# Designs tried in a protein design run: peptides against a protein of PDB entry 7AE7. Part 20

Target 1, 321 residues: chain A of PDB entry 7AE7
Amino acid sequence: KVYKDLREFLEVLEQEGQLIRVKEEVNPEPDIAAAGRAAANLGKNQPAVFFEKIKGYKYSVVTNVHGSWQNHALMLGLDKNTSTKDQFYELNRRWDKFPVPPNVVKREAAPCKENVIDKDINLFEILPLYRINEQDGGFYISKASVVTADPEYPDDFNKLNVGTYRIQVKDRDRVGIQALAMHDIAVQLEKAEAENKPLPIAITIGNNPLVTFMASTPVGYNQNEYEFVGALQDGVPMDIVKSDLYDHLYVPAGSEVVLEGHIIPRVRTVEGPFGEFPGSYSGARLQCEVKIDRITHRTNPIFENLYLGIPWTEIDYLMAL

## One batch from the design tools (peptide; aimed at target 1 P28)

Design b2_p13_2_s3 (made by RFdiffusion4, then SolubleMPNN; from b2_p13_2, 6 letters changed)
Fold by OpenDDE base, seed 4:
Structure b2_p13_2_s3 (fold): chain B 321 residues (1-321), chain A 13 residues (1-13)
Amino acid sequence: as target 1 above (321 residues)
Amino acid sequence: SLDDILRFLGVEP
């Protein structure tokens, strides 16, 4: 089984008993985090949790999408009861199929382009933002697949980077992004900042689960994560679409929300703390700031966000393979 | 309610 988008995956999770649908209106705080913790306490078969109604918001949240070995097996299109060993074997087998180039679809064929916001941008109108922890310095987008390119080689598709970074919402149209020196985005940003130029960025939310997986998986600077997604789809190309603002940035065609903008050169603002992010993600630091210039989104977009908490966290499953 | 969700999830509030 191959998934075009998050929705197809969520449908399978629900069919397989790996998704809990919360139909009652919840408070964004503390209910989402509390329900996520509760789901994590269900043991080995941790389901995704889908919140249909969030007080003060129009749209839904899903969390813990990658939060179990069952969900991970289903992501690979395997039986949910596939052993961890067999999942590793299959992952490795498919990895050797790299590269599998993506299909570039037309704008009109891309679900992420159903709606456009290019004025009066307000992230709070599109994303049901909440604090994951009471100690968090703000609202986080913790499971985005962030697309950037090498500003020196913008047409080199192999240098297109899709990564997962900690993103704090700063304002209606501003986010802080944690670009650490070990990340490919930091190399690209350094090049842009050397010239005092903005770095084009597309922050994609609610993707095909293999996109999210590959965005969290370190690859070489000259390796495109989308080509690994095709490999992990057992040789089936994924669908991408050109960003609206940038000819050299491509986003998953099925993304729930795409935030297009730029990293402001040589600007650093306080970001954090993010209380449950282990290691390098802990504490408050001066981080980069992104201006959001355009949003595209599916109708009734689903905000996929990371569940953080007591191990095993969703990130542990994303990094375990 | 949150309590109903927690109960549904098999977690005591």
Scores: peptide ipSAE 0.022, ipTM 0.574, DockQ to the pose 0.020
OpenDDE base, seeds 1, 2, 3, 5: peptide ipSAE 0.019, 0.014, 0.018, 0.021; ipTM 0.571, 0.528, 0.560, 0.552; seed 2 fails the geometry check

Design b2_p13_2_s4 (made by RFdiffusion4, then SolubleMPNN; from b2_p13_2, 6 letters changed)
Fold by OpenDDE base, seed 4:
Structure b2_p13_2_s4 (fold): chain B 321 residues (1-321), chain A 13 residues (1-13)
Amino acid sequence: as target 1 above (321 residues)
Amino acid sequence: SLLDVLRFLGVEP
């Protein structure tokens, strides 16, 4: 099976008994993180946890979407009981189908374009933000697929990067992003900053699970993650749509939320700490700052966010293959 | 409540 979006995947997870739906209103803190920990500690099947109602927020949260081998099998459109070995074999077999170019859909056909916010941007109105760990220095967006391009080669689709980066919410319309030197985004940012220019960015949240998987998977600088998504879909192209602000940025057509903006050149602000690993907080560091200029989102957007805890967590499953 | 969620999850706080 191929999934167009997160919602189709969540439906399958629920049908397969790999999603727990929390219908009762929860507190964003500590309940979301606590329930995520509880789900991870079940040891078997480690289901996704879908929070329908969050106190003080309008929209829902889902966590632990990639949090098990069963969920990983289902992501590949396999039987949930497919062995890790067979999942790996199938992943490798499909990997060899690269490249599978995406389909560019029209704006009116893209679910991520159902709603637009271009003034009075407030991330807290769209995303049920919470601290993942008690000692986190703020609210994090930890499962975003971040789209950037090479500013010297904006029309080179092979240089379009879709990556996962730590994102701290800094203000209603600002986020900090951790762009490490080893990441493709850092190369692109360096080029933009050399010219004192903003780097265009689209931060996409709540995607087709293979987009999230590929955004967390290192690929070559001249390889497009969307073309791998098509490969991992066994040769079925994924659907992308042009961003609203930038002709050269494309986002998944089915994204729950798209934050369009720019990395502010030569600005660094305090970001962190964040509890990336149990017992280790990355210290506060100066990181890049993104101004959000436009939001597009599906009606009743689902905030997909990472659960972090004792291995095995979503990040371990996302990185294990 | 969180407790109900934990109970539903079969995890005793």
Scores: peptide ipSAE 0.026, ipTM 0.625, DockQ to the pose 0.020
OpenDDE base, seeds 1, 2, 3, 5: peptide ipSAE 0.022, 0.008, 0.025, 0.005; ipTM 0.572, 0.530, 0.640, 0.381; seed 5 fails the geometry check

Design b2_p13_3 (made by RFdiffusion4)
Pose (drawn by RFdiffusion4):
Structure b2_p13_3 (pose): chain A 313 residues (1-149, 158-321), chain P 13 residues (1-13)
Amino acid sequence: KVYKDLREFLEVLEQEGQLIRVKEEVNPEPDIAAAGRAAANLGKNQPAVFFEKIKGYKYSVVTNVHGSWQNHALMLGLDKNTSTKDQFYELNRRWDKFPVPPNVVKREAAPCKENVIDKDINLFEILPLYRINEQDGGFYISKASVVTANKLNVGTYRIQVKDRDRVGIQALAMHDIAVQLEKAEAENKPLPIAITIGNNPLVTFMASTPVGYNQNEYEFVGALQDGVPMDIVKSDLYDHLYVPAGSEVVLEGHIIPRVRTVEGPFGEFPGSYSGARLQCEVKIDRITHRTNPIFENLYLGIPWTEIDYLMAL
Amino acid sequence: DFYDERLAESNSH
């Protein structure tokens, strides 16, 4: 099976006993992070946890989506009990199908374009933002796929919420931004960027794939789907930016020129906190989202947690 | 409002 969006994958997870629904209202902190750690601590057949009610928020959160070999196998469309070695072989075989060009769809057909917010941008009205770890510098978006511009790149970068319409980003960790970053800051021009949240599991998996192999990212997702192309749609504001047609939330924005502010600290996969450093800020100019969006976020702590599964094979 | 309180919480550190 191939997933057009996060919601089809969550449906498969729930049918397979790999998704737990939390119906009672929970507080943002530390409840969501604590549940993410506990789900990771179950050791075997760790499920995704779906929070339907978060105090003070309108929408729902899902966590630990990739956080088990069962979830990982279901992401690949295999039986949930497929061994890790057999998943490795299946990924090795599909790796060679690269490239599979994506299908570009019309705006009216992309579920991520159902709702538009073009003014008075407020991330909190859409995303139930919360603190992941006690010493984090702020509320984080820890599982976004970021699109920048064959020269289109998709990657995962930790995003700290700074204001209702502003976030932080480590721009010098996106090694295609940094030739356009010099030109843009030298000329005081903004650099367009897209942040996608709540994606097809293979899109997130591709976004965590090593940068050393300069692939075409979306064409790699079609390879992981064993030859089935993925659907992408053009962003509202920037014609050279394409986002997954099924994303739950799309934040279209730009990197603010000549602005450096304190970002962090935040958790890193080796199990420790990073330090606080001066980093770039991104202004959100537009939000498009699916009706009743789902905030797919990720808990990070002492290994093994979901990030290890996203990096392993 | 609630979102301002949450933003303040996010920037408390």

Design b2_p13_3_s1 (made by RFdiffusion4, then SolubleMPNN; from b2_p13_3, 7 letters changed)
Fold by OpenDDE base, seed 1:
Structure b2_p13_3_s1 (fold): chain B 321 residues (1-321), chain A 13 residues (1-13)
Amino acid sequence: as target 1 above (321 residues)
Amino acid sequence: SVNDELLAKSNAN
């Protein structure tokens, strides 16, 4: 089984009893985090939690999509009861199929292009933002696949980077991003900042679960994460589409939300604190700032966000591979 | 802070 988007995966999770649907209106705080913690207490079969209605917001939230070995097996298109050993065996077998080049689809064929916001951008209108942890210094987008390229080699598809980074909402149209020196995005940003140029960026939310998985998996600087997604799909290419603002950035065709913009050169702003682990907060730091210039989104977009409740956390499953 | 203003706006909605 291969998934085109998050929605196809959520449908399978629901069919397999690995998704809880909350139909009642919830408060963004504390109800989303509280329900996530309650779901984590269900033991080994930690389901995804889908919130249909959030007070003060128009759209839905889903959490804990990768939050169990059952969900991981289903992501690979395996039986949910497939052993961890057999999942790793299959993952390794498929990894050897790299590279599997993606299909580039037309704009009109990409679900992420159904709606456009290019004026009066307000992230709160498109994303049901909430504090993930009680003591967080703000609202975080913690499960985005961030697309950047080498500004010296923008047409080299092998240097296109798709990564997961800590993102704090800073304003209605601005986010802080944690780009550490060890990340490929930091290398690309350094090149842009050397010339005092913005770094083009696309922050993609609510993807094919293998895109989210690969964005959290370190690969070589000259390796494209989308070509690994095709390998992990057992040789079936994934679908990508050109970004609206940039000819050299490609996003997953099925993304729920795409935030297109730029990293502001040579600007650093306070970001944090964030509860990366239960009871552990990383301090406030000076981080890069992104200006959001355009949003594309599916009709009734789903905000996929990370669950950071009781161990095993969703991040533990994403990094355990 | 900008974060405090964003939190205040989120709570006012």
Scores: peptide ipSAE 0.000, ipTM 0.274, DockQ to the pose 0.208
OpenDDE base, seeds 2, 3, 4, 5: peptide ipSAE 0.000, 0.000, 0.000, 0.000; ipTM 0.311, 0.289, 0.313, 0.314

Design b2_p13_3_s2 (made by RFdiffusion4, then SolubleMPNN; from b2_p13_3, 7 letters changed)
Fold by OpenDDE base, seed 2:
Structure b2_p13_3_s2 (fold): chain B 321 residues (1-321), chain A 13 residues (1-13)
Amino acid sequence: as target 1 above (321 residues)
Amino acid sequence: SINDELLAKSNAN
């Protein structure tokens, strides 16, 4: 089984008993995080948690999408009871199919283009933002697949980077991004900042689960994560679409939300703290700032966000792979 | 489908 988008995967999770629907209206705090912790307490078979109604927000949230070995097996299109060993075997087998180039679809064929916001941008209108941890210094977007290119080689598809970075919401149209020196985005940002130029960026939310997986998986600077997604889909290409603002940035065609903008050169603002692990908070640091210039989104977009709580957390599964 | 459900909610608002 191959998934075009998050919604197809959530349907399979639900069919397989790996998704809990919360139909009652919840408070964004503390109920989302509390329900995630409760789901984690169910043991090794941790379901995704889909919140249909969030007080003060129009749209839904899903958490813990990658939060179990069963969910991971299903992501690979395997039986949910496939052993960890067999999952790794299959992952490795498929990895050898790299590269599998993506299909570039037309704008009109891309679900992420159903709606456009190009003025009066307010992230709070499109994303049900909440504190993941009680002591977080703000609202975080923790499962975004962030698309950037090499400013020196913007048309080199092999240097197109799709990565997962810590993103704090700073304002209605601004986010902080943690671009660590070890990340490919930091290399690209350094090149842009050397010339005092903005770095084009697309922050994509609610993706095909293999996109999220690959964005969290370190690959070579000259390797495109989308070509690995196709490999992990057992040779079936994924669908990408050109960003609206930038000819050289491509986003998953099925993304729930795409935040298009730029990293402001040579600007650093306070970001954090964030509870990256249970009982562990990163300190506040000066981080890069992104201006959001355009949003595209599916109708009734689902905000996929990371579950953080008690071990095993969703991040533990994403990092254990 | 989840998609159909979400579309139905959009049409109801």
Scores: peptide ipSAE 0.209, ipTM 0.830, DockQ to the pose 0.029
OpenDDE base, seeds 1, 3, 4, 5: peptide ipSAE 0.000, 0.000, 0.000, 0.144; ipTM 0.294, 0.318, 0.304, 0.804

Design b2_p13_3_s3 (made by RFdiffusion4, then SolubleMPNN; from b2_p13_3, 7 letters changed)
Fold by OpenDDE base, seed 5:
Structure b2_p13_3_s3 (fold): chain B 321 residues (1-321), chain A 13 residues (1-13)
Amino acid sequence: as target 1 above (321 residues)
Amino acid sequence: SKNDELLAKSNAN
């Protein structure tokens, strides 16, 4: 089975008993994190947790989407009881199909383009933001697939990077991003900053689960994560669409929310602390700042965010393969 | 176009 978007995957998770739906209104804090921890305590069969109603917000949150081996099997379109060994075998078999180029769909065919916000941008109106960990220095977007290109080779699709980075909300239209030197985004940013130019960026939220998986999986600088998604879909191309602001950036057609903007050149602001692991906080650091210039989103967008409450965390499953 | 390149790669596989 192949998923076009997060919604198709959530439907399967629910059908397979791997999604808990919380229908009652919850407080963003501490209820989301608490419910995530409670789900993690269910053992190896940890479900995703879908919060339909968040107090003070219009839209929904889902957490722990990748938070179990069962969810991982289902992501691969396998039986939920597929062994970790067989999942690994199948993953490797499919990996050899790289590259499988994506389909570029028309704007009108892309669900992520259903709604547009280009004025008075306020992230809090679109995303039910909360502190993931009690001691976090702010609100984080932790499962975004961030799209950037090489500013020297903007038309080289092989240099289009889709990565997962720590993103702190800084203001209504601003986020901090942790771009470490080992990340492909840092190479691209360095080139932009050398010329004192903004780096175009699209921060995509609520994707096809294989997009999120590949965005968290290191690949070569000259390898496109979307072409790996097609490989992991056993040769079925994924659907991408051109960004609204940039000709050279393509986003998943099915993204729940797309934040289009730019990294401000040579600006660094305080970011953190963030609880990367239970009981472990990274210190506050000066990090890059992104200005959001445009938002596109699906109607009733689902905010997919990472569960980090207790081991095994969702990161542990994303990195275990 | 980038779309044509992506389509060409998709058709070559």
Scores: peptide ipSAE 0.010, ipTM 0.389, DockQ to the pose 0.013
OpenDDE base, seeds 1, 2, 3, 4: peptide ipSAE 0.034, 0.000, 0.000, 0.000; ipTM 0.562, 0.295, 0.284, 0.288; seed 1 fails the geometry check

Design b2_p13_3_s4 (made by RFdiffusion4, then SolubleMPNN; from b2_p13_3, 7 letters changed)
Fold by OpenDDE base, seed 5:
Structure b2_p13_3_s4 (fold): chain B 321 residues (1-321), chain A 13 residues (1-13)
Amino acid sequence: as target 1 above (321 residues)
Amino acid sequence: SMNDELLAKSNAN
């Protein structure tokens, strides 16, 4: 089984008993985090949690999408009861199929392009933002696949990076991003900032689960994560589409929300604290700031966000691989 | 172009 988008995966999770729907209206805080913790307490078979109605918001939230070995097996299109050993075996077998180049689809064929916001951008109108942890310094987008390119080689597809980074919402059209020196985005940002130029960025939310997985998996600077997604789909290419603002940035065609913008050169603002792990907060630091210039989104976009409650957290599954 | 590189890789596989 191959998934085109998050929605197809959520449908399979629900069919397999690996998704809980919360149909009643919930408060963003503390109910989302509390329900995530409750789901984590169900043991090894932790379901995704889908919140249909968030008080004060128009759209839905889903958490814990990758939050179990069953969900991970299903992500690979395997039986949910596939052993961890067999999942790793299959993952490794498919990894050897790299590279599998993506299909570039037309704009009209990309679900992420159904709606456009290019004026009066307000992230709070599109994303049901909440504090993931009680002591977080703000609202985080913790499960985004962030697309950047090498500003010196913008047309080199091998240098197109899709990564997961800590993103704090700073304003209606501003986010802070943690770009550490060890991340490919930091290399690209350094090149842009050396020339005092903005770094183009697309922050994609609610993707094909293998995109999210690969964005969280370190690869070589000259390796494209989309080509690994195709490998992990057992040789089936994924669908990507050109960004609206940048000719050299490609986003998953099925993304629920795409935030297109730029990292402001040589600007650093306070970001954090964030509870990266239960009971562990990273301190506040000066981090990069992104201006959001355009949003594209599916109709009734689903905000996929990371569950960071009681171990095993969703991040533990994403990093344990 | 990035599209040309994608096509080249697709044809090489």
Scores: peptide ipSAE 0.024, ipTM 0.505, DockQ to the pose 0.013
OpenDDE base, seeds 1, 2, 3, 4: peptide ipSAE 0.000, 0.000, 0.000, 0.000; ipTM 0.292, 0.292, 0.263, 0.297

Design b2_p13_4 (made by RFdiffusion4)
Pose (drawn by RFdiffusion4):
Structure b2_p13_4 (pose): chain A 313 residues (1-149, 158-321), chain P 13 residues (1-13)
Amino acid sequence: KVYKDLREFLEVLEQEGQLIRVKEEVNPEPDIAAAGRAAANLGKNQPAVFFEKIKGYKYSVVTNVHGSWQNHALMLGLDKNTSTKDQFYELNRRWDKFPVPPNVVKREAAPCKENVIDKDINLFEILPLYRINEQDGGFYISKASVVTANKLNVGTYRIQVKDRDRVGIQALAMHDIAVQLEKAEAENKPLPIAITIGNNPLVTFMASTPVGYNQNEYEFVGALQDGVPMDIVKSDLYDHLYVPAGSEVVLEGHIIPRVRTVEGPFGEFPGSYSGARLQCEVKIDRITHRTNPIFENLYLGIPWTEIDYLMAL
Amino acid sequence: SFYDQRLAESRAS
């Protein structure tokens, strides 16, 4: 099976006993992060945890989506009990199908374009933001796929919420931004960027894939789907930016020129906090989202947690 | 508002 969006994958997870629904209202902190750690601590057949009610928020949160070999196998469309070695072989075989060009769809056909917010941008009205770890510098979006501009790149970068319409980003960790970043800051021009949240599991998996192999990213997702192309749609504001047609939330924005502010600290996969450093800020100019969006976020702590599964094979 | 409070809480590290 191939997933057009996060919601089809969550449906498969729930049918396979790999998704737990928390119906009672929970507080943002520390409840969501504590549940994410506990789900990771179950050791075997760790499920995704779906929080339907978060105090003070309108929408729902899902965590630990990738956080088990069962979830990982189901992401690949295999039986949930497929061994890790066999998943490795299946990924090795599909790796060679690269490239599979994506299908570009019209705006009216992309579920991520159901709702538009073009003014008075407020991330909190859409995303139930919360603190992941006690010493984090702020509320983080820890599982976004970020699109920048064959020269189109998708990657995963930790995003700290700074204001209702502003976030932080480590721009010098996106090694295609940094030739356009010099030109843009030298000329005081903004650099367009797209932040996608709640994606097809293979899109997130591709976004965590090493940068050393300069692939075409979306064309790699079609390879992981064993030759089935993925659907992408043009962003509202920037014609050279394409986002997954099924994303739950799309934040279209730009990197603010000549602005450096304190970002962090935040958790890193080696199990420790990073330090606080001066980083770039991104202004959100537009939000498009599916009706009743789902905030797919990720808990990070002492290994093994979901990030290890996203990096392993 | 609730979201202003939440933003303040995000900055309180």

Design b2_p13_4_s1 (made by RFdiffusion4, then SolubleMPNN; from b2_p13_4, 7 letters changed)
Fold by OpenDDE base, seed 1:
Structure b2_p13_4_s1 (fold): chain B 321 residues (1-321), chain A 13 residues (1-13)
Amino acid sequence: as target 1 above (321 residues)
Amino acid sequence: SINDELLEKSRNS
């Protein structure tokens, strides 16, 4: 089974009893985090939690999409009760199918292009932002697949990077991004900053679950995460589309929200703290700043965000495979 | 908090 987008996966999670739908209006804080913790207390079969109505916001939130071995099995199109051993075996078998090139679809065929915001950008109008942890220094977008390219080789598709980074909302059209030296984005940013140029970026939210998985999985600098997604789909290509602002950046065709912009060269601003693990906060750091220049989104976009409740956290599952 | 300020900015926009 292959998923085109987050919505198809959420449908399967719901059918398999791996999604709780909260239909009543909730407060962004503390209800989202509290409900996530409550779901985590249900035991090993931690479901995704879908919040349909959030007070003060127009759109929905889903958390804990990758938050169990059952969800990982379903992500791979396996029976939800597939053992971790068998999941690992199947993952490795499919990994050997790399590369499986993606399909490039036309703009008109990409659901992520249904709506455009190119002026008066306000992230709060599109994303139901909330504090993931009580002591977080801001609102975080913690489960985005961030697309960047090598500015020296923009046409080399193999150097296109899709990664997961900690992103703090800084203003209506500004986010901080943690680009560590070990990340491919840091290499690309270094090249851009050497010339005092902006680094083009597309921050994609609410993706095909294998995109999110691969964005969280380290690969070689000359290996494209989308080609691994195709491999993990057992040889079925995923669909990508050109970003609106940049011909060299490709985003998942089915993304719920795409934030297109640029990393401002040689600017660092305070970011954090963020509760990366229960009871553990990373300190405030100087991080890169992104200006958001354009948003594309599906109608009634779903904000997929990370659950960081009781261990095992969603990060633990994303890193365990 | 920074978050409250951002939220307030979002509502007053």
Scores: peptide ipSAE 0.007, ipTM 0.423, DockQ to the pose 0.165
OpenDDE base, seeds 2, 3, 4, 5: peptide ipSAE 0.005, 0.000, 0.005, 0.006; ipTM 0.390, 0.399, 0.408, 0.410; seeds 2, 5 fail the geometry check

Design b2_p13_4_s2 (made by RFdiffusion4, then SolubleMPNN; from b2_p13_4, 5 letters changed)
Fold by OpenDDE base, seed 5:
Structure b2_p13_4_s2 (fold): chain B 321 residues (1-321), chain A 13 residues (1-13)
Amino acid sequence: as target 1 above (321 residues)
Amino acid sequence: SKNDELLARSRAS
């Protein structure tokens, strides 16, 4: 089975007993994190947790989407009881199909384009933001697939990068992003900043689970993550659409939310702290600042965010394959 | 165009 978007995957997770739906209104803090921890304590069958109603917010949150081997099996379109060994075998078999180029769909065919916000941008109106960990210095978007290109080679699709980065919400239309030297985004940013130019960016939230997986998987600088998604879909291309602001950036057609903007050149602001792992906080640092210039989103967008509450966090599963 | 490049890659695979 191939998933076009997060919603199709969540439907399968629910059908397979790998999603808990919380229908009662919850407080963003501490209830989301607490419920995530409670779900993680269920052992090997760690379900995703879908919060339908969040006090003070209009939209929903889902967490722990990749939070188990069963969820990983389902992500690959396998039986949920597929062994880790067989999952690995199948992943490797499919990996050899690289590259599988994505389909570029028309704007009208892309669910991520259903709604547009280009004025009076307020991230809090679109995303039910909450503190993931009690001591976090703010609200984090922890499971975004961030799209950037090489500013020297903007039309080179091989250099289009889709990565996962630590993103702190700084203001209504500002986020901090941790672009470490080891990340492909840092190479691209360095080139932009050398010319004192903004780096175009699309921060995509709530994607096809294989997009999220590949965004967290290191690949070569000259390899496109979307072409690996197609490989991992056993040769079925994924659907992408051109960003609204940039001709050279393409986003998943099915993204729940797309934040389009730019990294402000040569600006660094305080970001953090963030609890990356249980009991471990990365301190506050000067990090890049992103201005959000446009939002596109699906109707009733789902905010997908990482679960980080107890050992065997969602990130551990994302990196284990 | 980027579409042409994607199509070219799809044909080469």
Scores: peptide ipSAE 0.026, ipTM 0.537, DockQ to the pose 0.013
OpenDDE base, seeds 1, 2, 3, 4: peptide ipSAE 0.000, 0.000, 0.006, 0.000; ipTM 0.374, 0.347, 0.356, 0.368

